# Peptides against a protein of PDB entry 6FRK: the designs that were tried, part 61

Target 1, 411 residues: chain A of PDB entry 6FRK
Amino acid sequence: NEEVLNAMLKEVCTALLEADVNIKLVKQLRENVKSAIDLEEMASGLNKRKMIQHAVFKELVKLVDPGVKAWTPTKGKQNVIMFVGLQGSGKTTTCSKLAYYYQRKGWKTCLICADTFRAGAFDQLKQNATKARIPFYGSYTEMDPVIIASEGVEKFKNENFEIIIVDTSGRHKQEDSLFEEMLQVANAIQPDNIVYVMDASIGQACEAQAKAFKDKVDVASVIVTKLDGHAKGGGALSAVAATKSPIIFIGTGEHIDDFEPFKTQPFISKLLGMGDIEGLIDKVNELKLDDNEALIEKLKHGQFTLRDMYEQFQNIMKMGPFSQILGMIPGFGTDFMSKGNEQESMARLKKLMTIMDSMNDQELDSTDGAKVFSKQPGRIQRVARGSGVSTRDVQELLTQYTKFAQMVKKM

## One batch from the design tools (peptide; aimed at target 1 L326 T334 D335)

Design b2_p21_2_s4 (made by RFdiffusion4, then SolubleMPNN; from b2_p21_2, 13 letters changed)
Fold by OpenDDE base, seed 5:
Structure b2_p21_2_s4 (fold): chain B 411 residues (1-411), chain A 21 residues (1-21)
Amino acid sequence: as target 1 above (411 residues)
Amino acid sequence: ETLKKLRNLYLQLQKILNENA
């Protein structure tokens, strides 16, 4: 029995190390699991594998729980949220994602760019904020991040903003000057929450990085980014252990919508390769897939219009990245979809929808939309002009539609 | 079943998008 336990624990430890879990945490987990397993219950013929998996799951849940309640913004108050993290961690993108998340929840949200170190930091934040229709503040001329942060926070407090997010400079290295600047900004603006942004792809370096930030600034929350990566997110455990701060959100891609509240159980299930059944169910329920019964009936009858395709593209865009959905299914590894193709596919879908937005109801609702365009080539030119695309792009859409409609007719 | 159909539809759409790229 002990040999079987040790063999199974070795496999689990290997899988956790391959998931970027810190070697010290894996050792501690192994000892805790070994101590928590009742060897007598394991001798009674219970599914030894399930017992070990459950014990491992329970100990991983404890490692993700810092025992500290996550900070939450107070409605009707000015909540100042300061972001800290290394350059390339996705900090600036994550500021925009968090601002957009709260804006979608009906909070009066704004962004401040206090990154004076990186050339084009303010332009990047401005671009992201403008796309999301989020108010922003920053300077092209002021070089002191304390002045920018203070002026921006004061401005948005006076305008009764509820969520005031401050993006700070991220340097490439753990430089003392960076930490001093972060402390000066924190002291000037007195943030209600300091969010450490960590890149999951740094693997075993997560502990040392997270500790270095916590030792210098009062990190109260963690956001883990790039979980769409090959990184299985094991570095998140190291961040929680080092910062003693809860993970509040995860970034699951480059899109502004690739951002979700952290859930412990789904995350651990995904880390163990068990999938995220709960998150899948939640995402399915959010999609109101029951409203697609009418579409499924049309598909059963072999009817598929350009409008039906448009509605499907809307549903796909609401679902988010397909890799995330697949990664939520037990037994579908994250490797099934090559990363580069999804964002490009979503951009292609948005382009196709923009083309269809320039079509009329007769074109959209035709059971043979491609034939409507083939009979009257002037329609292609009209749609191309209306959508700002080439006639070739419209023809490619119609070719894709035709292939899909033929596939639906064979169903 | 609805979910499985939507996933299959999505996979088919992605396949079509990738084959025409």
Scores: peptide ipSAE 0.015, ipTM 0.377, DockQ to the pose 0.107
OpenDDE base, seeds 1, 2, 3, 4: peptide ipSAE 0.008, 0.007, 0.017, 0.014; ipTM 0.334, 0.376, 0.427, 0.403; seeds 3, 4 fail the geometry check

Design b2_p21_3 (made by RFdiffusion4)
Pose (drawn by RFdiffusion4):
Structure b2_p21_3 (pose): chain A 374 residues (1-38, 47-273, 303-411), chain P 21 residues (1-21)
Amino acid sequence: NEEVLNAMLKEVCTALLEADVNIKLVKQLRENVKSAIDNKRKMIQHAVFKELVKLVDPGVKAWTPTKGKQNVIMFVGLQGSGKTTTCSKLAYYYQRKGWKTCLICADTFRAGAFDQLKQNATKARIPFYGSYTEMDPVIIASEGVEKFKNENFEIIIVDTSGRHKQEDSLFEEMLQVANAIQPDNIVYVMDASIGQACEAQAKAFKDKVDVASVIVTKLDGHAKGGGALSAVAATKSPIIFIGTGEHIDDFEPFKTQPFISKLLGQFTLRDMYEQFQNIMKMGPFSQILGMIPGFGTDFMSKGNEQESMARLKKLMTIMDSMNDQELDSTDGAKVFSKQPGRIQRVARGSGVSTRDVQELLTQYTKFAQMVKKM
Amino acid sequence: SEEELEELAEEYQEIREILNE
């Protein structure tokens, strides 16, 4: 049985290693689902599913904008990850939700970058800012957020150039662009086909600049996007959106369950009964109930007080014979009145008859009356 | 304490009357 756990566990470790999941997290997840584990494919895959939900959970809720206030969003990520494409996908998303959205092109390096964001904004009917001539992105971003602030826009999305960590020149310039415009949220856009080099770049982005949200693009293909577990752990940020194509409407919010599945592959007879059950539990205590001075009108009249401390176990064989629908019903007496066929199975395996209930049903009716009167 | 016992004794008497019937 120890060999059935390991053959089926190394087959999921290969399923995650092929889904570009970091080898550090696969080796760690393997001994996490081995230590926490101490119709067969369900008792195993349910334990694997709950261990994955533990990893995709960063514990941090997403940054959401406020209507009627200026929200500046700054995009960061590697070269070619889909920042300019996801810039128009997000401005189009909120503009359709009713936000005064605008775009700013703060890329002064990449050829045809302003022309790219201009044509994506021209098509989606979204205001845009940038420059062919201005070579300083701190100037383009500052003089753009200033312009769209004096025009009272609510979503101002600043696009930046691609950068990698070994370029300290572009990492300083990213920090200065973030210090000039002071964004309310910084989004780390990552390609879904990224391998093992993802945790190092995503961590260096978090160190130089405050990353609060992560977007995973190019998920409409064969890439399952296992590199996102390493960006969530590095940036401490949840995934808010995913990209699912080249167009502007190929964009939707991140849901954890489908991504993990792809990455993996009035008084009733019941109340009359419980009140009785507590009066029998408090039943050997009936002599305490006759204590009160001037209140002892009678005590154990006709000896019938002894069988009121004996009927509740027989009535329990009826509850023992009941399932969770009759037991958890608001009216435990209405489930059997409509279907007196349930009065015969309660009588079979519990040894009580269907006759005994007629005297109980009268005793029930009288009890149900004096509680609605209560 | 005495009032809580009076209330439980009243319920007890009422349930006894129903059991005698």

Design b2_p21_3_s1 (made by RFdiffusion4, then SolubleMPNN; from b2_p21_3, 9 letters changed)
Fold by OpenDDE base, seed 4:
Structure b2_p21_3_s1 (fold): chain B 411 residues (1-411), chain A 21 residues (1-21)
Amino acid sequence: as target 1 above (411 residues)
Amino acid sequence: ELEELKKLRELYLEIQKILNE
């Protein structure tokens, strides 16, 4: 029994290391799991694998809980949120995502660009803020981030903003000059919350980076970014351990809405490759796939039209990157679509939808759409001309539709 | 709910195949 336990724990430890979980945390988890497993209960013929998985899951949940309640903004107050993190962590993008999140929740939200180190930082923030219709402040000429942050915070306090987000300068590495600048900004604006933004893709470097920030600045919250890539999120455990601060949000993609409140159970489930069923249900419900009853009913009857396919492509585009949806479904590996394949796949989807936009209602709503086109080849030429594509591209779409409709008939 | 999610999974798997062809 102990040999079997040790072998299974070795496999789990290997998988956690491959998920970028810090080696110290993996060792601690292994010891805690060994101490939590009753060897007598394992002797009773219970599914040893399920018991070990459950013990591992419980210990990972404890590693994500810092034992500190997350800071939350107070309604009707001016809440100043300072962002800190390295260049390339996704900090600037995350500021915009958080601002957009609060704005959608009915908070009066604004953005301040106090990044004077990176040329074009203010242009990037301005572009993101303008696209999202978020008020912003910054300077093209002021070089002191303390002045920009102070003036911006004062301006937006006077205008009765409830959420005031301050983006600070990043660096390529931990430097004393960066930490001194962050301390000067923090002292000047007196933030209610300091958010550390961490890139999950840096793997084993997450602990050292998170510790370096926490040792210099009173980090109270963590946001983990780039969980849409090859990063399995194990670095998030290192950030919590080092900062003793809760993860409040995760960045799941490149879109402004690829941002969600951190949920412990779904995150650990995804980290272990169990999928995120709850998050999938939540995303499906947010999409008002209430028309899914009609679709599911059509699917039950083996009916599938070109319009039904178009609506599914729209749903995929609304759900965000296809890789994220797949990564939420149990038994789909996180590696199913590389980021490169995802953008190409979205471009292909958009091309297919553009072809279908040139179809008429009779073609779209036919239960045998491919046969409608085969009976009247002039329809293919019309659609090809209307969408600016080759007749071959339309034929390829119809071939794909036919394969799909045949699958639906077998469901 | 689980059966609906299974059907959704099969749908997305097929869309993925179509997009990767």
Scores: peptide ipSAE 0.091, ipTM 0.702, DockQ to the pose 0.138
OpenDDE base, seeds 1, 2, 3, 5: peptide ipSAE 0.038, 0.024, 0.142, 0.039; ipTM 0.639, 0.611, 0.767, 0.624; seeds 3, 5 fail the geometry check

Design b2_p21_3_s2 (made by RFdiffusion4, then SolubleMPNN; from b2_p21_3, 12 letters changed)
Fold by OpenDDE base, seed 2:
Structure b2_p21_3_s2 (fold): chain B 411 residues (1-411), chain A 21 residues (1-21)
Amino acid sequence: as target 1 above (411 residues)
Amino acid sequence: ELKKLKELTELYLKIQKILDE
């Protein structure tokens, strides 16, 4: 029994190391799991694998819980949030994502660019902010980040902003000058929250980086970026352990909406390769895919219209990158869809939807939409003209629809 | 719910496959 336990723990430890979990944390986890497993309960014929997985899961949940309550902004108050992190961590992009997240929730949100070190930092922030319709502040002439941060915070306080996000300079390396600058900015603006942004893809370096920031700056929150890539997020455990600060959000892609509140259980489940079935169910329910009962019923009867296809395309578009959805399903790796194929697939879906927007109700609601168009070819020409596409593009859509309807009939 | 989700996922995978053809 002990040999079996040790073998299984070795496999789990290997998988955690392959997930970029820090070697010290993996060793501690192994010891904690060994101490938590009653060998007598293992003798009773319980599925030893499930018991070890549960013990590992429980200990991983403890590792991502710093025992400190996450800071939350207060509605109707001025909340200053300072961002810190290395260059390339996704800090600037994450500032925009967080601003957009609060703006969508009805918070009066703004962005300040206090990065004077990187040429074009302000232009990049301005582009992102303008695209998201978020108010912004920065300077092309002021070189002191303390002055820019102070002026920007004062401006937006006077304008009664509720969420004031300050982006700071990043560096490629931990330099004393960077930390001094960060401390000067923090002292000047007196932030309500300091957010450390960490790139999950740096693997074993996460601990050392997070520790160096915490030792110099009063980090109170962590945001982990690039969790959509090959990084299984084990670095997040290292960040929490080093900073003793909660993960508040995760970045799951390059889009401004590829940003979500951190949930411990789904994250650990994903880290262990168990998938995020609950988060997938929640996401499906949030999409009001409940109207899919009528669809599922139609599908069971082998009925599938162009409208039903359109509604499914809308649902796919609302779900975001399909790779993220697949990555929530046990047994589907994140690599199943390349990011390049997703944007192309989304563009294709949007094109198909635009063609269908030029169809009439008779065409959309026909159980044999392809036959409606085949009987009256003038409909193809009308739809093509209405959507600004070729007759070939409409025929291709109808061919795809026919393939779909045939697949549905076989389901 | 898991059954519905599986069926929906299978549908979306079929959609994706057709879009990639």
Scores: peptide ipSAE 0.022, ipTM 0.449, DockQ to the pose 0.110
OpenDDE base, seeds 1, 3, 4, 5: peptide ipSAE 0.009, 0.017, 0.009, 0.010; ipTM 0.395, 0.417, 0.402, 0.376

Design b2_p21_3_s3 (made by RFdiffusion4, then SolubleMPNN; from b2_p21_3, 9 letters changed)
Fold by OpenDDE base, seed 5:
Structure b2_p21_3_s3 (fold): chain B 411 residues (1-411), chain A 21 residues (1-21)
Amino acid sequence: as target 1 above (411 residues)
Amino acid sequence: EIEELKKLRELYLEISKILNE
């Protein structure tokens, strides 16, 4: 029994190390699991594998819990949230994601760019904020981040904003000057919450980086980014251990909607490769994807219309949430939308939908929409004129639809 | 439910390919 336990713990420890969990935490977890497992219960014929997995799961849940309640904004007050983190951590993108998250919940939210070090930082923030219709502040001429942060916070307090997010300068290296600037900004604006943004892909460096920030600035919350890639997020455990601060959100892609509240159970299930079936079910239920029962029944029968394709495009256009669901399915890369071309892909979807808006019900609801258009070429010309596109664009859409309909018939 | 989610996944993977063509 002890040999079997040691063999299984070795496999789990290897998998955790491959998931970028810190070597010290893996050793401690192994000792804690050994102390928590009753060897007598293992002898009684219980599935030894399930018992070990459950014990490992419980210890990982404890590692993600800092024992500190997460800060939450107070409704009807001005809440100042300062972001800190290295350059390339996704900090600036995460500021916009958090602002958008609160705005969608009916909070009066704004963004301040106090990054004076990076050329184009303010332009990047302005672009993201404008796309999301979030009010923003920054300067092209002021070089002191303390002045920009102070003026921006004062402005938005006077305008009765409830969520005031301040993005700070990120540097490529841990430099004393960066930490001093962060302290000066924090002292000037007196933030209600300081959020450390960490890239999950930095692996074993997560502990040292998180500690360096916590030792200089009073980090109260952690956001982990780039959980969309091959990064299993084991470095997040190191960040919690070093900062003694809860993970409040995760970034799961490049899109503004690729942002969700941190859930412990789903995260640990994903880390262990158990498949987050429960979190997937919860997210499916949260999104009321029950509206897809009719689609699933059609797919089971090999039926797929142009209207069904249009509805899926509408779903994708609304799908902050479903790109997240797809990213939760094991072996689904978040590259559902090609990195960097999301706007072009969304514009392409919108163009395809505009073409379909010029189709009639007979064309949209036909079980063989491509055949309807092939039998009467005048329909292609009508749709092209109605949507302001070429006949070639309509033919390309019909070719794409035909590929889909053939795939669905093979399912 | 899991098989249904797999079918949805396959559908959206194919949508993604078309969007990236």
Scores: peptide ipSAE 0.184, ipTM 0.803, DockQ to the pose 0.197
OpenDDE base, seeds 1, 2, 3, 4: peptide ipSAE 0.113, 0.041, 0.110, 0.050; ipTM 0.747, 0.635, 0.733, 0.646; seeds 2, 3, 4 fail the geometry check

Design b2_p21_3_s4 (made by RFdiffusion4, then SolubleMPNN; from b2_p21_3, 11 letters changed)
Fold by OpenDDE base, seed 1:
Structure b2_p21_3_s4 (fold): chain B 411 residues (1-411), chain A 21 residues (1-21)
Amino acid sequence: as target 1 above (411 residues)
Amino acid sequence: ELEELKKLRELYLKYMQILNE
């Protein structure tokens, strides 16, 4: 029994290390799981695998819980949120995502660019803020981040903003000058919350980076970014362990909507490859895929048009990264679609949709679109010219449509 | 809801298989 337990724990520990969980945390988890499992209960015929999985799940939940309540903004007050983190962590993008999140929740939200080090930081913030219709402040001429942050915070306090987000300079190196600048900004604006933004893709470096920030700045919250990629999120455990601060949000992609409140149970479930059924349900409900009933009815009748295929491609594109959707399904790892294959697949979908945009209603609404084109080859040439593609590309689309329609008829 | 989600999942998987062929 102990040998079986040790073998199974070795597999789990290997999988956690492959998920970028820090080796110290994996060792601690292994010891805690061994202490929590009664070997006598394992002898009683209980599914040993389920028992170990449950024990591992419980210990991972404890590792994500810092024992500190997350800061939350107060309605009707000015809440100043300062962002800190390395350059390339996704900090600036995350500021915009958080601002947009609160704006969508009915908060009067604004953004301040106090990054004077990076050329074009203010233009990037302005571009993101303008697209999201978020008020912003910054300077093209002021080089002191303390002045910009102070003036921006004062301005937006006077205008009765409820959420005031301050983006600071990120640097590639843990330079003392960066931490001094962050401290000067923090002292000047007196933030209600300091958010550390961490890139999940840095793996084993997460602990050292998170610790370096916590040792210099009073980090109260963590946001983990780039959970759309190969990063299984194990670095998040390292950030919590080092900062003793809760994860409040996660970034799940490049889009402004690819941002969600952190949920412990779904996150640990996903980390273990158990999927995120709740997040999948929430995402499906947010997409208002109510039109699925009409599609399911058409599919039940074995009717599948080029328009139906186009609408499905639109739905896939609205869902964002398909790897994330698959990663929410139990048994589908995040690696099922490499990031490269996903972008290529989305580009292929967009190309196919562009070809279909050159089709007429008779072609799109035909129960046998491929047969309409086969009967009148001049349609292929028209669509090819209209979409700027080869006649071969249109024929490939029709071949794919035929394969889909055959699959639908077998469902 | 769960059955519809399963059907959607199967449909998406089939779509991605065909797109990757």
Scores: peptide ipSAE 0.052, ipTM 0.623, DockQ to the pose 0.129
OpenDDE base, seeds 2, 3, 4, 5: peptide ipSAE 0.044, 0.023, 0.043, 0.027; ipTM 0.603, 0.509, 0.609, 0.568; seed 3 fails the geometry check

Design b2_p21_4 (made by RFdiffusion4)
Pose (drawn by RFdiffusion4):
Structure b2_p21_4 (pose): chain A 374 residues (1-38, 47-273, 303-411), chain P 21 residues (1-21)
Amino acid sequence: NEEVLNAMLKEVCTALLEADVNIKLVKQLRENVKSAIDNKRKMIQHAVFKELVKLVDPGVKAWTPTKGKQNVIMFVGLQGSGKTTTCSKLAYYYQRKGWKTCLICADTFRAGAFDQLKQNATKARIPFYGSYTEMDPVIIASEGVEKFKNENFEIIIVDTSGRHKQEDSLFEEMLQVANAIQPDNIVYVMDASIGQACEAQAKAFKDKVDVASVIVTKLDGHAKGGGALSAVAATKSPIIFIGTGEHIDDFEPFKTQPFISKLLGQFTLRDMYEQFQNIMKMGPFSQILGMIPGFGTDFMSKGNEQESMARLKKLMTIMDSMNDQELDSTDGAKVFSKQPGRIQRVARGSGVSTRDVQELLTQYTKFAQMVKKM
Amino acid sequence: EEELEELAKLAQEIREILDES
């Protein structure tokens, strides 16, 4: 049985290593689902599913904008990850939700960058800012957020150039662009086909600049996006959106369950009964109930107080014979009145008859009356 | 004392129902 756990466990470790999941997290997840584990494919895959939900959970809720206030969003990520494409996908998303959205092109390096964001904004009917001539992104971002602030826009999305960590020049310039415009949220856009080099770059981005949200693009293809577990752990940020194509409407919010599945592949007879059950539990205590001075009108009249401390176990073979629909019903008496066929099965395996209940049903009706009167 | 008076009243009422049944 120890060999059936390991053959089926190394087959999921290969399933995650092929889904570009970091080898550090696969080896760690393997011994986490091995230590926490101490119709067969369901008792195993349910334990694997709960261990994955433990990893995708960063414990941090997403940054959401406030209507009527200026929200500056700054995009960061590697070269070619889809920042300019996801910039228009997000401005189009909020603009359709009713936000005064605008775009700013703070890329002064990449050829045809302003022309790219201009044509994406021209198509989606979204205001845009940038420059062919301005070579300083700190100047383009500052003079753009200033312009769209004096025009009272609520979503101001600043696009930046691609950068990698070994370029300290572009990492300083990213930190200065973030210090000039002071963004309310910084989004780390990552390609879904990224391999093992993802945790190092995503961590260096978190160190130089405060990353609070992560977007995973190019998920409409074969890439399952296992590199996102290493960006969530590095940036401490949840995934808010995913990209699912080249167009502006190929964009939707991140849901954890479908991504992990792809990455993996009035008084009733019942109340009359419980009140009785507590009066039998407090039943050997009936002599305490006759204590009160001037209140002892009677005690154990006709000896019938002894069987009121004996009827509740026989009535419990009826509850023992009941399932969770009858037991958890608001009116435990209405489930059997409509279907007196349930009065015969309760009578079979519990040894009580269907006759005994007629005297109980009269005793029930009287009890049900005096509580609605209570 | 008051809680015991209330529980004694309920015990009397249940007894009356049992005598009538």

Design b2_p21_4_s1 (made by RFdiffusion4, then SolubleMPNN; from b2_p21_4, 8 letters changed)
Fold by OpenDDE base, seed 3:
Structure b2_p21_4_s1 (fold): chain B 411 residues (1-411), chain A 21 residues (1-21)
Amino acid sequence: as target 1 above (411 residues)
Amino acid sequence: EEILKELRKLYLEIQKILDEL
């Protein structure tokens, strides 16, 4: 029994190390799991594998829980949120994502660019803010980040903004000059929350980086970025351990909507390769459940129209990157779509939707849409002209629809 | 669970369509 336990713990420890979990944390977890498992209960014929997995899961949940309640903004107050993190961590993008998240929730939100070090930082923030219709502040002429941050915070406080996000300078490495600048900004604006932004792809460097930030500034929250890549997020455990601060959000891609509140259980499930069934359910529920139930009933009856296909393409586009959806399904690794294939797949979906936008209701709602077009080839030419595509592109769409409708009839 | 299984099948078939285009 102890040999079996040790073998299974070795496999789990290997998988956690391959997930960029810090070696010290993996060792501690192994000891804690060994102490939590009653070997006598293992003898009683319980599924030893399930018991070990559950013990590992519980210990990982404890590692992401700093025992500190996450800071939350107060409605009707001015909440100043300062962002800190290295260059390339996704900090500036994450500021825009957080601003957009709160704006969509009905918070009066704004952005301040206090990054004077990086050329084009303000232009990047301005571009992101303008696309999201978020008010922004910054300067092309002021070089002191303290002045910009102070003026911007004062301006937006006077305009009764509820969420005031301050983006700061990043460096390529931990430098005393960066930390001094961050301290001066923090002292000037007196933020209600300091958010450390960490790139999950930096692996084992997460601990040392997170610690260096926490030792210099009062980090109260962590945001982990680039969890859409090959980074399994094990570095997030190191960030929590080093900062003693909760993860509040995760960045899951390049789109402004690729941002979600951190949930411990889904994250640990994903880290262990169990998939994120809960996040899949939540994303499916954010897609109006009623539309999905109606679709499922149609699918059970072997009915599938071009409109049903269009609605599913809309749903996929609303769910964000399809790689994330697949990565939530147990047994589908995050590697199933390279980032390049995803943008191309989304462009293909948009092209197909544009073709379907040139179809009429009779064509879209037909239980045999392909037969409608085959009986009257002039419809293909009309749709091709209306969508600005070739007749071949329309025929390819109809061929794919026919294959899918045949699969649905076999379900 | 049945709903999730059907949605998973649907998404897999949509992905196959996208891979064939």
Scores: peptide ipSAE 0.023, ipTM 0.387, DockQ to the pose 0.111
OpenDDE base, seeds 1, 2, 4, 5: peptide ipSAE 0.019, 0.021, 0.022, 0.022; ipTM 0.415, 0.387, 0.417, 0.372; seed 5 fails the geometry check

